# Peptides against a protein of PDB entry 3PUK: the designs that were tried, part 1

No score or structure here was measured in a lab: all are predicted.

Target 1, 227 residues: chain A of PDB entry 3PUK
Amino acid sequence: ERGLKSVVWRKIKTAVFDDCRKEGEWKIMLLDEFTTKLLSSCCKMTDLLEEGITVIENIYKNREPVRQMKALYFISPTPKSVDCFLRDFGSKSEKKYKAAYIYFTDFCPDSLFNKIKASCSKSIRRCKEINISFIPQESQVYTLDVPDAFYYCYSPDPSNASRKEVVMEAMAEQIVTVCATLDENPGVRYKSKPLDNASKLAQLVEKKLEDYYKIDEKGLIKGKTQS
Positions, changes and structure headers below are counted from each chain's first letter, unless a header gives other numbers.
Peptide ipSAE is a variant of ipSAE made for these designs: the mean of its two directions, with the distance scale d0 fixed at 1.0 Angstrom where the peptide's residues are scored. Compare it only between designs on the same protein; published cut-offs may not carry over.
A fold fails the geometry check if it doesn't show the stated peptide or something in it is severely misdrawn.

## One batch from the design tools (peptide; aimed at target 1 F107 F113 D216)

Design b1_p8_1 (made by RFdiffusion4)
Pose (drawn by RFdiffusion4):
Structure b1_p8_1 (pose): chain A 227 residues (1-227), chain P 8 residues (1-8)
Amino acid sequence: as target 1 above (227 residues)
Amino acid sequence: LKRHNFEE
């Protein structure tokens, strides 16, 4: 099947689980708020065992160290989600697990990355960005994770316009991960209608997905596709 | 954009 959640599942399995899957052994997977909703969206937790995951745990709440099991961190590039990882490895009195495998849902800010590039420890065996920043609500419908996006798009023009841009970029890069997961590099068009916001956004997506496919590293897609 | 892919 080619359901939107089937496509995403095929990406998580190959880009995350298979990428650190060691046939004979199992791992503990850690999730933040987003990745929880993402995984619950495209599979049952039962399917995880077959993928090398014996236990899933919340990265937020404190956990008991299992220093003989490797950890699979499947998290978003969020300050909170990352600060929690640094609690397990490096500073201080660490560690909690035998090894660390980090998979970011989206591009990791240099700011956050530096905070973990230091307290690295031999543990962090891998750090990848897979670029999936959306929810496969239905086989043909997707939703983003841009909190309070509606308000910051139609609010007046007061002090909180600086956040509007923050929301506008968050939508743009998050939309780009939708195209990348679908292995599509589509042409961009907007409606040029009420308030003309789709124009500003259409430009951000166009610019960001040009920069994106200048790096992909999957190598499957470059230049505009038939979409 | 910047990609941070690291592997030993």
Fold by OpenDDE base, seed 2:
Structure b1_p8_1 (fold): chain B 227 residues (1-227), chain A 8 residues (1-8)
Amino acid sequence: as target 1 above (227 residues)
Amino acid sequence: LKRHNFEE
């Protein structure tokens, strides 16, 4: 039985590294906060070297230009990460790298995509969404990356109701990426007491799973799998 | 989901 970490690594290798592989070419890889944690959880630096990555850089930090090298951006589709990318390629005189390959960990909103397209399209060789928005811990354990999730989900303050909904939506989305990565459509198990958060989250997950498989790239509708 | 994919 292969652990979740190995599955995640294989997914990244196939979806990202194999997709932009060029013989004899080295790339600089740019990571954000989430993808740093993600890669750290499922691979070693030696693995990245084998995939043609010479250096890993933090996208949020100021970096020296390496104009002769192409850059691989493995980042979350957030305004912050996108803005950092735009700074790298926003003008010809300020281009830090030769070209860019962009791989988003999840669906990139149209607003962000259009912003990229309008300013940096000529510098982009590839742009894809790979749907991995979780951190594998153990064979059947993963961690979600949803800021303030604990606070809002367990807040008794009614004023936080709207934010709680947003947080639960984000959690549900990330859970779906686990299912997608494992190519599963599982039944959801939960404990509903004493709070109703679990049941609500389960409903959101089920809805999002349905949406995901309805619009699946393969055009296949996957039935329920065993948990 | 690859709605915003484009290639070389």
Scores: peptide ipSAE 0.032, ipTM 0.675, DockQ to the pose 0.561
OpenDDE base, seeds 1, 3, 4, 5: peptide ipSAE 0.031, 0.029, 0.030, 0.031; ipTM 0.676, 0.661, 0.676, 0.681; seed 4 fails the geometry check

Design b1_p8_1_s1 (made by RFdiffusion4, then SolubleMPNN; from b1_p8_1 with L1M R3L)
Fold by OpenDDE base, seed 3:
Structure b1_p8_1_s1 (fold): chain B 227 residues (1-227), chain A 8 residues (1-8)
Amino acid sequence: as target 1 above (227 residues)
Amino acid sequence: MKLHNFEE
């Protein structure tokens, strides 16, 4: 009945909660701004309790240590979220939790991953990318979480050209996660006028879809699906 | 997708 929301929840349940589940074990879950919105859109607190989550904490806030419990980090692969994680486990004497399970909503850059591995690998039990970086709103509607995307995409200032490219890349990546979640490789429709933003975004999406399926299906490109 | 397991 919830359409896309149900699909997203089922994917999170399988990819995250089932992956780190241990019988009789409760975990603390750490969320960032994006994953807070994501979970709020597709589940209730009662659902999380059923999955063995006792407490939800904001990763950006200063939290009290609970050293006897393991922590489940469901976060975006951003420097801000990663830095907060590193503060929790980077100090040998002041680890906030017993161990960590990390689930990234998207591809984690090698630089960030290597930084994590070098700093606190001994505290990590699992690190996984689950490829969900969109917010389901309705059965067939989703939103993107790219800060200042509107401003840079429609700014007439030439000095914003580089930033515009960055936000276009980020938007394209998030759209690909929708397709991946639905197991689809669609054709893209857009309105090009008056600006070429839609055309550029479409090209980026198509390229990233191709790259995604090459990586995840061991070199096999999934054929185009019907939109 | 990357999947990394660390030993307990």
Scores: peptide ipSAE 0.032, ipTM 0.704, DockQ to the pose 0.350
OpenDDE base, seeds 1, 2, 4, 5: peptide ipSAE 0.032, 0.031, 0.030, 0.027; ipTM 0.704, 0.715, 0.697, 0.688; seed 1 fails the geometry check

Design b1_p8_1_s2 (made by RFdiffusion4, then SolubleMPNN; from b1_p8_1, 3 letters changed)
Fold by OpenDDE base, seed 4:
Structure b1_p8_1_s2 (fold): chain B 227 residues (1-227), chain A 8 residues (1-8)
Amino acid sequence: as target 1 above (227 residues)
Amino acid sequence: MKLYNFEE
């Protein structure tokens, strides 16, 4: 009934919590809007406690420092989330936590990564991309988090054409993370609508899947699987 | 995948 949710949680547990686990150590976890939804969809607070998380904080909000504790940042690789992190550890603000572990839900652009390194590398113990950019809903159903996706995809205004392409790209990237999470390289199926959105998205997904599996996290090339 | 490690 919750197969996809279980897979997602297992991946997070392995890629994030096991990765930074230290015996007897508790951490504060910082979440952004997307990761709040993500964790809410696939785990309970008790699960997080078992993984050594004592408190969950919203990265966007003002927070009191807890200087004796390390922080686990599970966030999206966006300027907004990164800027909030930098306020916690950057030169312009007093450090709020003892150290940081950063786990990005998707590919972090070099510009953002370099900005982090330049500002507070000494405070960061680990930084990793885990490639989960979707919300599991049902056993085989997921949702995407692309701002204004619906508006731009179905806008009749030709001035939105460029933005539509950006949205399609973002959606395709998130779909690929589903495939990566499930360790699948599926054939893409879709139904056409009056608008060719589905076809365009399918093409983008196929291309990104090909690119991804040219060299995956383990350096393997995978054949097509059932979708 | 980007990976950054720093010893404590």
Scores: peptide ipSAE 0.090, ipTM 0.774, DockQ to the pose 0.321
OpenDDE base, seeds 1, 2, 3, 5: peptide ipSAE 0.080, 0.080, 0.062, 0.082; ipTM 0.768, 0.772, 0.753, 0.774

Design b1_p8_2 (made by RFdiffusion4)
Pose (drawn by RFdiffusion4):
Structure b1_p8_2 (pose): chain A 227 residues (1-227), chain P 8 residues (1-8)
Amino acid sequence: as target 1 above (227 residues)
Amino acid sequence: SLHNIERD
């Protein structure tokens, strides 16, 4: 099947689980709020065992160290989600697991990355960005994770316009991961209609996905596709 | 940008 959640599942399996899957052994997977919703969206937790995951745990709440099991961190590039990882490795009195495999849902800010590039420890065996920043709500419907996006788009023009841009970029980059997961580099068009916001956004997506496919690294897509 | 790291 080619359901939207089927496509995403095929990505997670190959880009995450298979990428650190060691045939004979199992791992513990750690999730933040987003990745929990993402995984619950495109599979049952039963399917995870077959993919080398014996135990899934919340990266937020404190956990008991299992120094003989390797950890699979499947998290978003969020300060909270990352600060929690640094609690397990490096500073201080660490560690908590035998090895660390980090998979970011989206591009990791240099600011956050540096905080883990230091307290790195030989543990972090891998750090990848898979570019999946959406929820496959239905086989043909997707939703983003841009908190309070509606309000910061139609609010007046007061002090909280600086956040509007933050929301506008968050939507743009997050939409780009939708195209990248579908292996599409579509042309961009907006409606040029009420308030003309789709124009500002259409430009951000156009610019960002040009920069994106200048780096992909999957090498499957470059230049505009038939979409 | 990309911060892809692989180690052995």
Fold by OpenDDE base, seed 2:
Structure b1_p8_2 (fold): chain B 227 residues (1-227), chain A 8 residues (1-8)
Amino acid sequence: as target 1 above (227 residues)
Amino acid sequence: SLHNIERD
């Protein structure tokens, strides 16, 4: 069965669709590159229809206004996706949709969030961060969305050190989102030999897990989950 | 901290 896929879908259903649900209301859903992959991995179009989504659109593409309908933006908190959203609502006379619900897949930087609030706050009905930054593949398997991770992590070229740090940070963050989605705080295990990459990544994951649960929505700190 | 906007 699709164990992890079902968990991810349940999380999205609860955090996104149930949160903005209104009886008899249909929404247009805007997706970016990551969320397109994410939803494709854990649901079908029929599932989205059941959740009140009439159509899905690519946020990066030019779209015709549908001013009578509200839009559900399920997007990553990137400058590119945010800029596309802002273009949809930046002009009072050219708003593409009636209102916006925004759900970010990860923590949105303060700078981006403030930019959104300053420009189009009146158009926003919801804005939340749901913290899912991975793609479920199999029942217990997921993939990280970190391009060229293998190349930089295993590069013998010291000139790639700075990029390697960025990649490891991104990987650690996405691993934490998996743990958060599964409601787990696992003890991190790794194979340290022959390279130190696994050790460094493990340390980053542990630190980020700690930070995550310190600021958990419930104000709870979960102990180590035996894994 | 998490950002949150909720309006009717």
Scores: peptide ipSAE 0.410, ipTM 0.910, DockQ to the pose 0.772
OpenDDE base, seeds 1, 3, 4, 5: peptide ipSAE 0.384, 0.404, 0.392, 0.402; ipTM 0.905, 0.908, 0.907, 0.909

Design b1_p8_2_s1 (made by RFdiffusion4, then SolubleMPNN; from b1_p8_2, 4 letters changed)
Fold by OpenDDE base, seed 5:
Structure b1_p8_2_s1 (fold): chain B 227 residues (1-227), chain A 8 residues (1-8)
Amino acid sequence: as target 1 above (227 residues)
Amino acid sequence: MLHNIDNE
């Protein structure tokens, strides 16, 4: 059995650290709320040191400039995290770091990506989307970072229907990232009663899995796997 | 659409 934590760490190591590795180079790593939890779940500080990270900083906090060092941003593609990044590199005179590597945990909206390109493209050495938007808890268990998911999914208030759909979409996307990380295309099983939430989520997951593998960089279309 | 910047 593959431990999900080890799989996630290996994915991060390959997709992030190996991708931006320079011999003898140390970086400052910037994390947001989600990626802090993510890394805490699957690695230790010693692991990060081995990957050339000297210091971990919270992207939301005020930080002293370290202009001689490059920064590794491992962050969620949210307006909040992106705005913090932009503040670090928005002005030549106010650059916090020498250059930036950006790795998003999920697909970055075009609007945010374009905003980054327009403001500080010259400061960015690399920007990639690595598609890890879940937190491993156990070998076969993960959690999703979807705020108020339980509330909206089970709210009896019809006014929450729109938000429920948004939550369902977000959950489905994150589940797909798990499948992608595990290189699986599972048949989705669910218990739908008493509410149809599970059925709806399953349908979304199935659809998104299909879409994901259609656009997979490796061009791989996998058949259904057992999970 | 996947986004990518590579300025190495």
Scores: peptide ipSAE 0.326, ipTM 0.905, DockQ to the pose 0.753
OpenDDE base, seeds 1, 2, 3, 4: peptide ipSAE 0.325, 0.320, 0.324, 0.311; ipTM 0.905, 0.900, 0.902, 0.901

Design b1_p8_2_s2 (made by RFdiffusion4, then SolubleMPNN; from b1_p8_2, 3 letters changed)
Fold by OpenDDE base, seed 2:
Structure b1_p8_2_s2 (fold): chain B 227 residues (1-227), chain A 8 residues (1-8)
Amino acid sequence: as target 1 above (227 residues)
Amino acid sequence: MLHNIDND
């Protein structure tokens, strides 16, 4: 059985690197905080070199223009990352790179996508959404990147109820991306706790799994797998 | 629907 890290790397290789590969072409890759952690968890710098990446840059930092090279943006669909991209290509005279390939780690909201399209469409060679919003740790272990998840899930303050729901939805979405990456539709197992957080999260995951496989481009209804 | 731009 291939470890989760290997599966994640293979998915990124196929969905991102193979998708934008051009023979003999080197690219600069721009990463945000999440994708830096993601790639660090499942590949080495040598692997990225083999995929035609010459330099990795942090999208949040000021960078010198390399106008003769194309840029590969592997980023989260967040306002912060999108704004940084727009700074790189927003001005016709001050483009930092020759062109952009954009791969989002999750569904990009219409508002952000429209903002990109309106400002930088001519600079974009490709824009796609992939579903990888988790960090693989071990063969069967992953971590979620949900800000303040611990605080809101375990807060006894009723004023945090709305935020707790948002956090649980975000967690459920990331868990579904794990299932999608593994091509599994598992039965959700959980241990009940006093706050019933596990049960609520399980219900959200089940609902989102159903939605995911109903809208799957392959139109294949997969039955529940025992995992 | 997933967003897609393909100008390459």
Scores: peptide ipSAE 0.305, ipTM 0.897, DockQ to the pose 0.684
OpenDDE base, seeds 1, 3, 4, 5: peptide ipSAE 0.303, 0.301, 0.296, 0.300; ipTM 0.895, 0.895, 0.895, 0.895

Design b1_p8_2_s3 (made by RFdiffusion4, then SolubleMPNN; from b1_p8_2, 4 letters changed)
Fold by OpenDDE base, seed 2:
Structure b1_p8_2_s3 (fold): chain B 227 residues (1-227), chain A 8 residues (1-8)
Amino acid sequence: as target 1 above (227 residues)
Amino acid sequence: MLHNIDYE
């Protein structure tokens, strides 16, 4: 398969599955709402089996312990997903699995990361951020998982201004992950009229692209790939 | 500023 879906899958395969692969070892994979959609968009269950995943579980649901198996958490860096992980390995109850590999879809806030380290360090074998926060739909099309984005971006109600900013920040972050996945640093084009939403979003994306490449995994500075 | 834990 060609296009964005294949690129996303290759990135996940390299950053997640290859990173934690051990010969002959099977893992249980825990997904949240976003990563369920993400994997569904770019792979099949047979692909996951080939990568050593025996079963997929929803992190939000109650699950029976499988203490002899390691768990691969492919999750968003949200309080909800992190809290579910912490419940699986917290000191208050027996751990659900033998050990954990954690891969976040985006930058994990320091507060959440520190919370994980403080409570579950001994159970963690890997913890990485892979920065894929979009859903590939077609070769040149992707969608963003930002709830109520349409409403807040186009609401005429001034009381929504603060929430609008939050939504636009989230959108910009996810767009940057598309660029990162494609290994591109593009120039952002937009229509400035009639609303300033596109302009504001473009500015946010440009800023975040700059920030991303400053703190890139390789510590490399990449110039603009498009004017 | 990426977080990384590698205990293997």
Scores: peptide ipSAE 0.138, ipTM 0.825, DockQ to the pose 0.783
OpenDDE base, seeds 1, 3, 4, 5: peptide ipSAE 0.129, 0.135, 0.132, 0.110; ipTM 0.820, 0.828, 0.814, 0.812; seed 3 fails the geometry check

Design b1_p8_2_s4 (made by RFdiffusion4, then SolubleMPNN; from b1_p8_2, 5 letters changed)
Fold by OpenDDE base, seed 4:
Structure b1_p8_2_s4 (fold): chain B 227 residues (1-227), chain A 8 residues (1-8)
Amino acid sequence: as target 1 above (227 residues)
Amino acid sequence: MLHNLDYE
């Protein structure tokens, strides 16, 4: 893991998790598109579990209430994310969670902040802004756009196994598209531990690459390339 | 200036 990723994780740990930590308390964490990518880039689900996060939910999706648990919203200060939060707490009868901790990845406009205060102040325990508006990545690394990939790939809940498979399939497909774009049919290398995700993904990628490159655009068999 | 709400 690159130094930058570790730095980012440490910052998140300090600014978010340490800030709202309560002994023995578990929280549901709500993420948006950016923060999903951000956390995916610098931590694993096991890390989040250690920080008292029991499950991760996508803020944009319809979610079942867990009224006995507090929610940690780690989100971008966008109207979309804020609106989703407001729907979770806008009505006392319809509150999805016990209370909310909100951490914005950047400065929240006054208009949005005031909107939150006006509608949901009694449900909020913390609302802070942190300054992490980038995703740490290596120079020769690309990111994938697969919804909820972080949650399902690293979820400790066995019930998510099927969804994990779907997500991994989607990831593999995207990786193949990258390879295709680069006109490469690489041998896939991976780190097998601590989880088997990398191995499974590698197998999927290799299989899909084989299928894709059986016949190239010219109708010729394309062999493996070194990458 | 960053916003901050702290009720706990």
Scores: peptide ipSAE 0.158, ipTM 0.819, DockQ to the pose 0.324
OpenDDE base, seeds 1, 2, 3, 5: peptide ipSAE 0.153, 0.153, 0.164, 0.130; ipTM 0.824, 0.824, 0.831, 0.812; seed 3 fails the geometry check

## One batch from the design tools (peptide; aimed at target 1 F107 C127)

Design b1_p9_1 (made by RFdiffusion4)
Pose (drawn by RFdiffusion4):
Formats: C-alpha cells, sequence, structure tokens
Structure b1_p9_1 (pose): chain A 227 residues (1-227), chain P 9 residues (1-9)
C-alpha cells in the first residue's frame, strides 16, 4: 500500500531501525513527545520488536541505567529533548547505556549540536537527521507540529510579530520534510488571496527546499520533480 | 541548512 503512514513507516524502518540494526541483538528506543506521536501514528508498538527494539522509554522522565544495552535515540532537535540526552552521556557522572545512536527528526541547530559535540564520549556511534517533521494522520492527510501556529498568523500586529516569523519558518522547513519523505521536489505556487500569507510562505518553502536538495545525501532526488 | 551526520566504526 502507498498510504501516507506506509510511506513514512518505510522511511523510519530503512533510515532508522535498519541503519543501526545488528541482527543478533536488541536495543532500547527513546522518544520525546513528537516521535511518540509519530511512531504511534504509523505502527503498533508490537512491530518494533521485529525491528530490533525490545523496550521503548520516554526520554523525558528519568530512567534506570542499562549499561549493557545500546540506546536508540529517536528524537526531535529540541532543547528539552537534547538536554535529556546529555544527562545520559558526558556531564556528569555518566553514563547510562553502552552506546548511543541519535536520530533527529529534522535538521539539528548548530547551537544544540555543539552542546552534544563536546560531551560526545566514545559512546555516540551515530548521529543522523532523517527529515520527518510531520504526522501521517491519515493515508492522505498530514499535520505538522507548529504549536500555536494559527494564533501567531492572524494575531494583530503587536509585539508578538517576531514569533510569527518563527512560526512561518517552522512551517516552511516542516513542510519541506513532507516533500523530502515523499521524494518529491515540487514547484511552488500560492493562492495570492486573503492577507497574502501563502506568498510569504511559498517563498520560504521554495528557498528552503532548494537548499535542502543541495545536501539531501539520499541522492534520490535533485531538481524539480513532476509534482 | 546543514547535516550533522556522524558515523563511526
Amino acid sequence: as target 1 above (227 residues)
Amino acid sequence: LKHHNITRD
């Protein structure tokens, strides 16, 4: 099937689980709020065992160290989600697991990355960005994770316009991961209608997905596709 | 944009 959640599942399996899957052994997977909703969206937790995951745990709440099991961190590039990882490895009195495999749902800010590039420890065996920043609500419907996006788009023009841009970029880069997961590099068009916000956004997406496919690294897509 | 892809052996 080609359901939207089927497509995403085929990405997670190949880009995450298979990428660190060692046939004979199992791992513990750690999730933040987003990745929890993402995985609950496109599979049952039963399917995870077949993919090398014996135990899933919340990266937020404190956990008991299992120094003979490797950890699979499937998290978003969020300060909270990352600070929690640094609690397990490096500073201080660490560690908690035998090895660390980090998979970011989206591009990791240099700011956050540096905080883990230092307290790195020989543990972090891998750090990838897979670019999936959306929820496959239905086989044909997707939703983003841009908190309070509606308010910061139609609010007046007061002090909280600086955040509007933050929301506008968050939507743009998050939409781009939708195209990248679908292996599409579509042309961009907006409606040029009420308030003309789709124009500002259409430009951000157009610019960001040009920069995106200048880096992909999957190598499957470059230049505009038939979409 | 940047990729911070690290792989060790």
Fold by OpenDDE base, seed 5:
Structure b1_p9_1 (fold): chain B 227 residues (1-227), chain A 9 residues (1-9)
Amino acid sequence: as target 1 above (227 residues)
Amino acid sequence: LKHHNITRD
């Protein structure tokens, strides 16, 4: 059991903690709503302590400066989370921490990335994207963080069609991060009845998988995997 | 999909 949880944790260890590790150094870790759920799903506080995290803080809350310690921001690439980071290291105010390591759970839009560079570049030791935008549940089960997904996907009101499209796009993106984490290019299986939601989602996933392997693997062919 | 990266010592 917990196969997917273990994989996710291993990826976080490699992509985040190993990347910013310094002997004898403790860091404060800042989390947002999504990454709080993510870490809670795949690790314990004792695990974080072993990785050099002394405390975890909510990025959305006001926090006291700890100027002698570096901060590890494990956050989603959203305007809200980025703005909170910028408040900690903005040029107009005293920085709250010694330096920053930023790890985004997904691709950061250029606009947000440029905003960070323009205001806080000197305080940043790392800024990377690690592509984990799902919550592991069991060995072969995960959940997606898409607000109101159920409501819009199953809404009989045609006026919600635009919102439904946005939701499905977000779901497809998060599913692809699962595949990337598992290093899989699965043959997509779905049950379409009674609605076409599953079919549409499957098409989006298939397209995004193709794009992922085409772009990231320089056109290398990866056969379909079974899961 | 293009990744961003900042690395400083």
Scores: peptide ipSAE 0.500, ipTM 0.919, DockQ to the pose 0.683
OpenDDE base, seeds 1, 2, 3, 4: peptide ipSAE 0.526, 0.513, 0.494, 0.495; ipTM 0.937, 0.931, 0.928, 0.919; seeds 1, 2 fail the geometry check

Design b1_p9_1_s1 (made by RFdiffusion4, then SolubleMPNN; from b1_p9_1, 5 letters changed)
Fold by OpenDDE base, seed 3:
Structure b1_p9_1_s1 (fold): chain B 227 residues (1-227), chain A 9 residues (1-9)
Amino acid sequence: as target 1 above (227 residues)
Amino acid sequence: MKLHNIDYE
């Protein structure tokens, strides 16, 4: 498959599974709501088995300890997911797993990152941000996971203006992760009518793209692509 | 935005 799904899977394979792979070692993988949808969209259970995952667990659910196995956390950088992780390792006497590999789907806020370091640093082998915050649907189509996006973007209530901005910011961030995943810096097209939401979102995306490529790990400024 | 990375291995 040559579509976006394959690209996303390859990115996850290289950034997550290959990064923490150890010969002969099996891991338990912990997923949240978003990453469950993400993996379901781009791989099969057999694929995960090939990558050394023996079982998938929902991070939100109560789970039995498997202290002899390392855990791979592929989760969103949200307070909810982080809190669940902290419950697994926060107590020295009641660690659920041998050690943790953490891979965030997006930039983790400093507050959450520092909280993890302060409480569970000794249990963590890796913690990385891989910047995949979208669900691939088709070769050139993806969906965003932004709660209440429709409500706030189309709310006629002026009191929701600030929240609308936050939602649009989140959407723009996720769109940038698509571009990053595809290694693209596209020009943005949009329909401005009847609302200016598309125009505002486009501007946010363009700004964030500029920021991303200026400060990426390679230190490269990438020109506009035709995508 | 700051990228975070922990590698204790």
Scores: peptide ipSAE 0.227, ipTM 0.843, DockQ to the pose 0.776
OpenDDE base, seeds 1, 2, 4, 5: peptide ipSAE 0.219, 0.222, 0.211, 0.214; ipTM 0.836, 0.840, 0.836, 0.833

Design b1_p9_1_s2 (made by RFdiffusion4, then SolubleMPNN; from b1_p9_1, 5 letters changed)
Fold by OpenDDE base, seed 1:
Structure b1_p9_1_s2 (fold): chain B 227 residues (1-227), chain A 9 residues (1-9)
Amino acid sequence: as target 1 above (227 residues)
Amino acid sequence: MKLHNIVYE
């Protein structure tokens, strides 16, 4: 049993592949650094083939046009990934693919979203946000993707305090995506240590869970679940 | 949470 990996895969299958599936149609899939890690953690290439993906390309790399095929962009909502997408479709005469389906792994800021709409709306068939910003490791274990988290959280330099808060918030947001994926609103537990990191993170998670479950994706209010 | 959605056919 794959546990959390199976849950994540099922979520991606439903939210991404089923959403853009057309019978008999093959797509090229574009991945960034995070989604490469995400998919590698919960599926095989054979699984992607079954979902109508013929090849996988790295969005950051220069790629030859395949103008007869539609592209599935499964990417993080970052300026870097968005800019790479825009380069693929920014020119009317030099579009790399026939059309685009875009699925973001997290909330896309309005500024980025509007930039996409303004530049490439005619080339886009779908643009949606899914809420998966973690890497499943084991049945009940996951890894967060927050660069330099260890450095800032445990830095003895007081000058890093501001950055530490940013990192903590990012971690809390990703934990909430795990809960959303599992359809749970757990009670938060932690072990106190000499540093207040665990307590601070727990408070942030609780707050964000409350905000998320005021109105979930289905418009339902969800109470606390057993953790 | 705010979600974006674009659908074109």
Scores: peptide ipSAE 0.240, ipTM 0.854, DockQ to the pose 0.709
OpenDDE base, seeds 2, 3, 4, 5: peptide ipSAE 0.229, 0.231, 0.235, 0.232; ipTM 0.850, 0.850, 0.854, 0.849

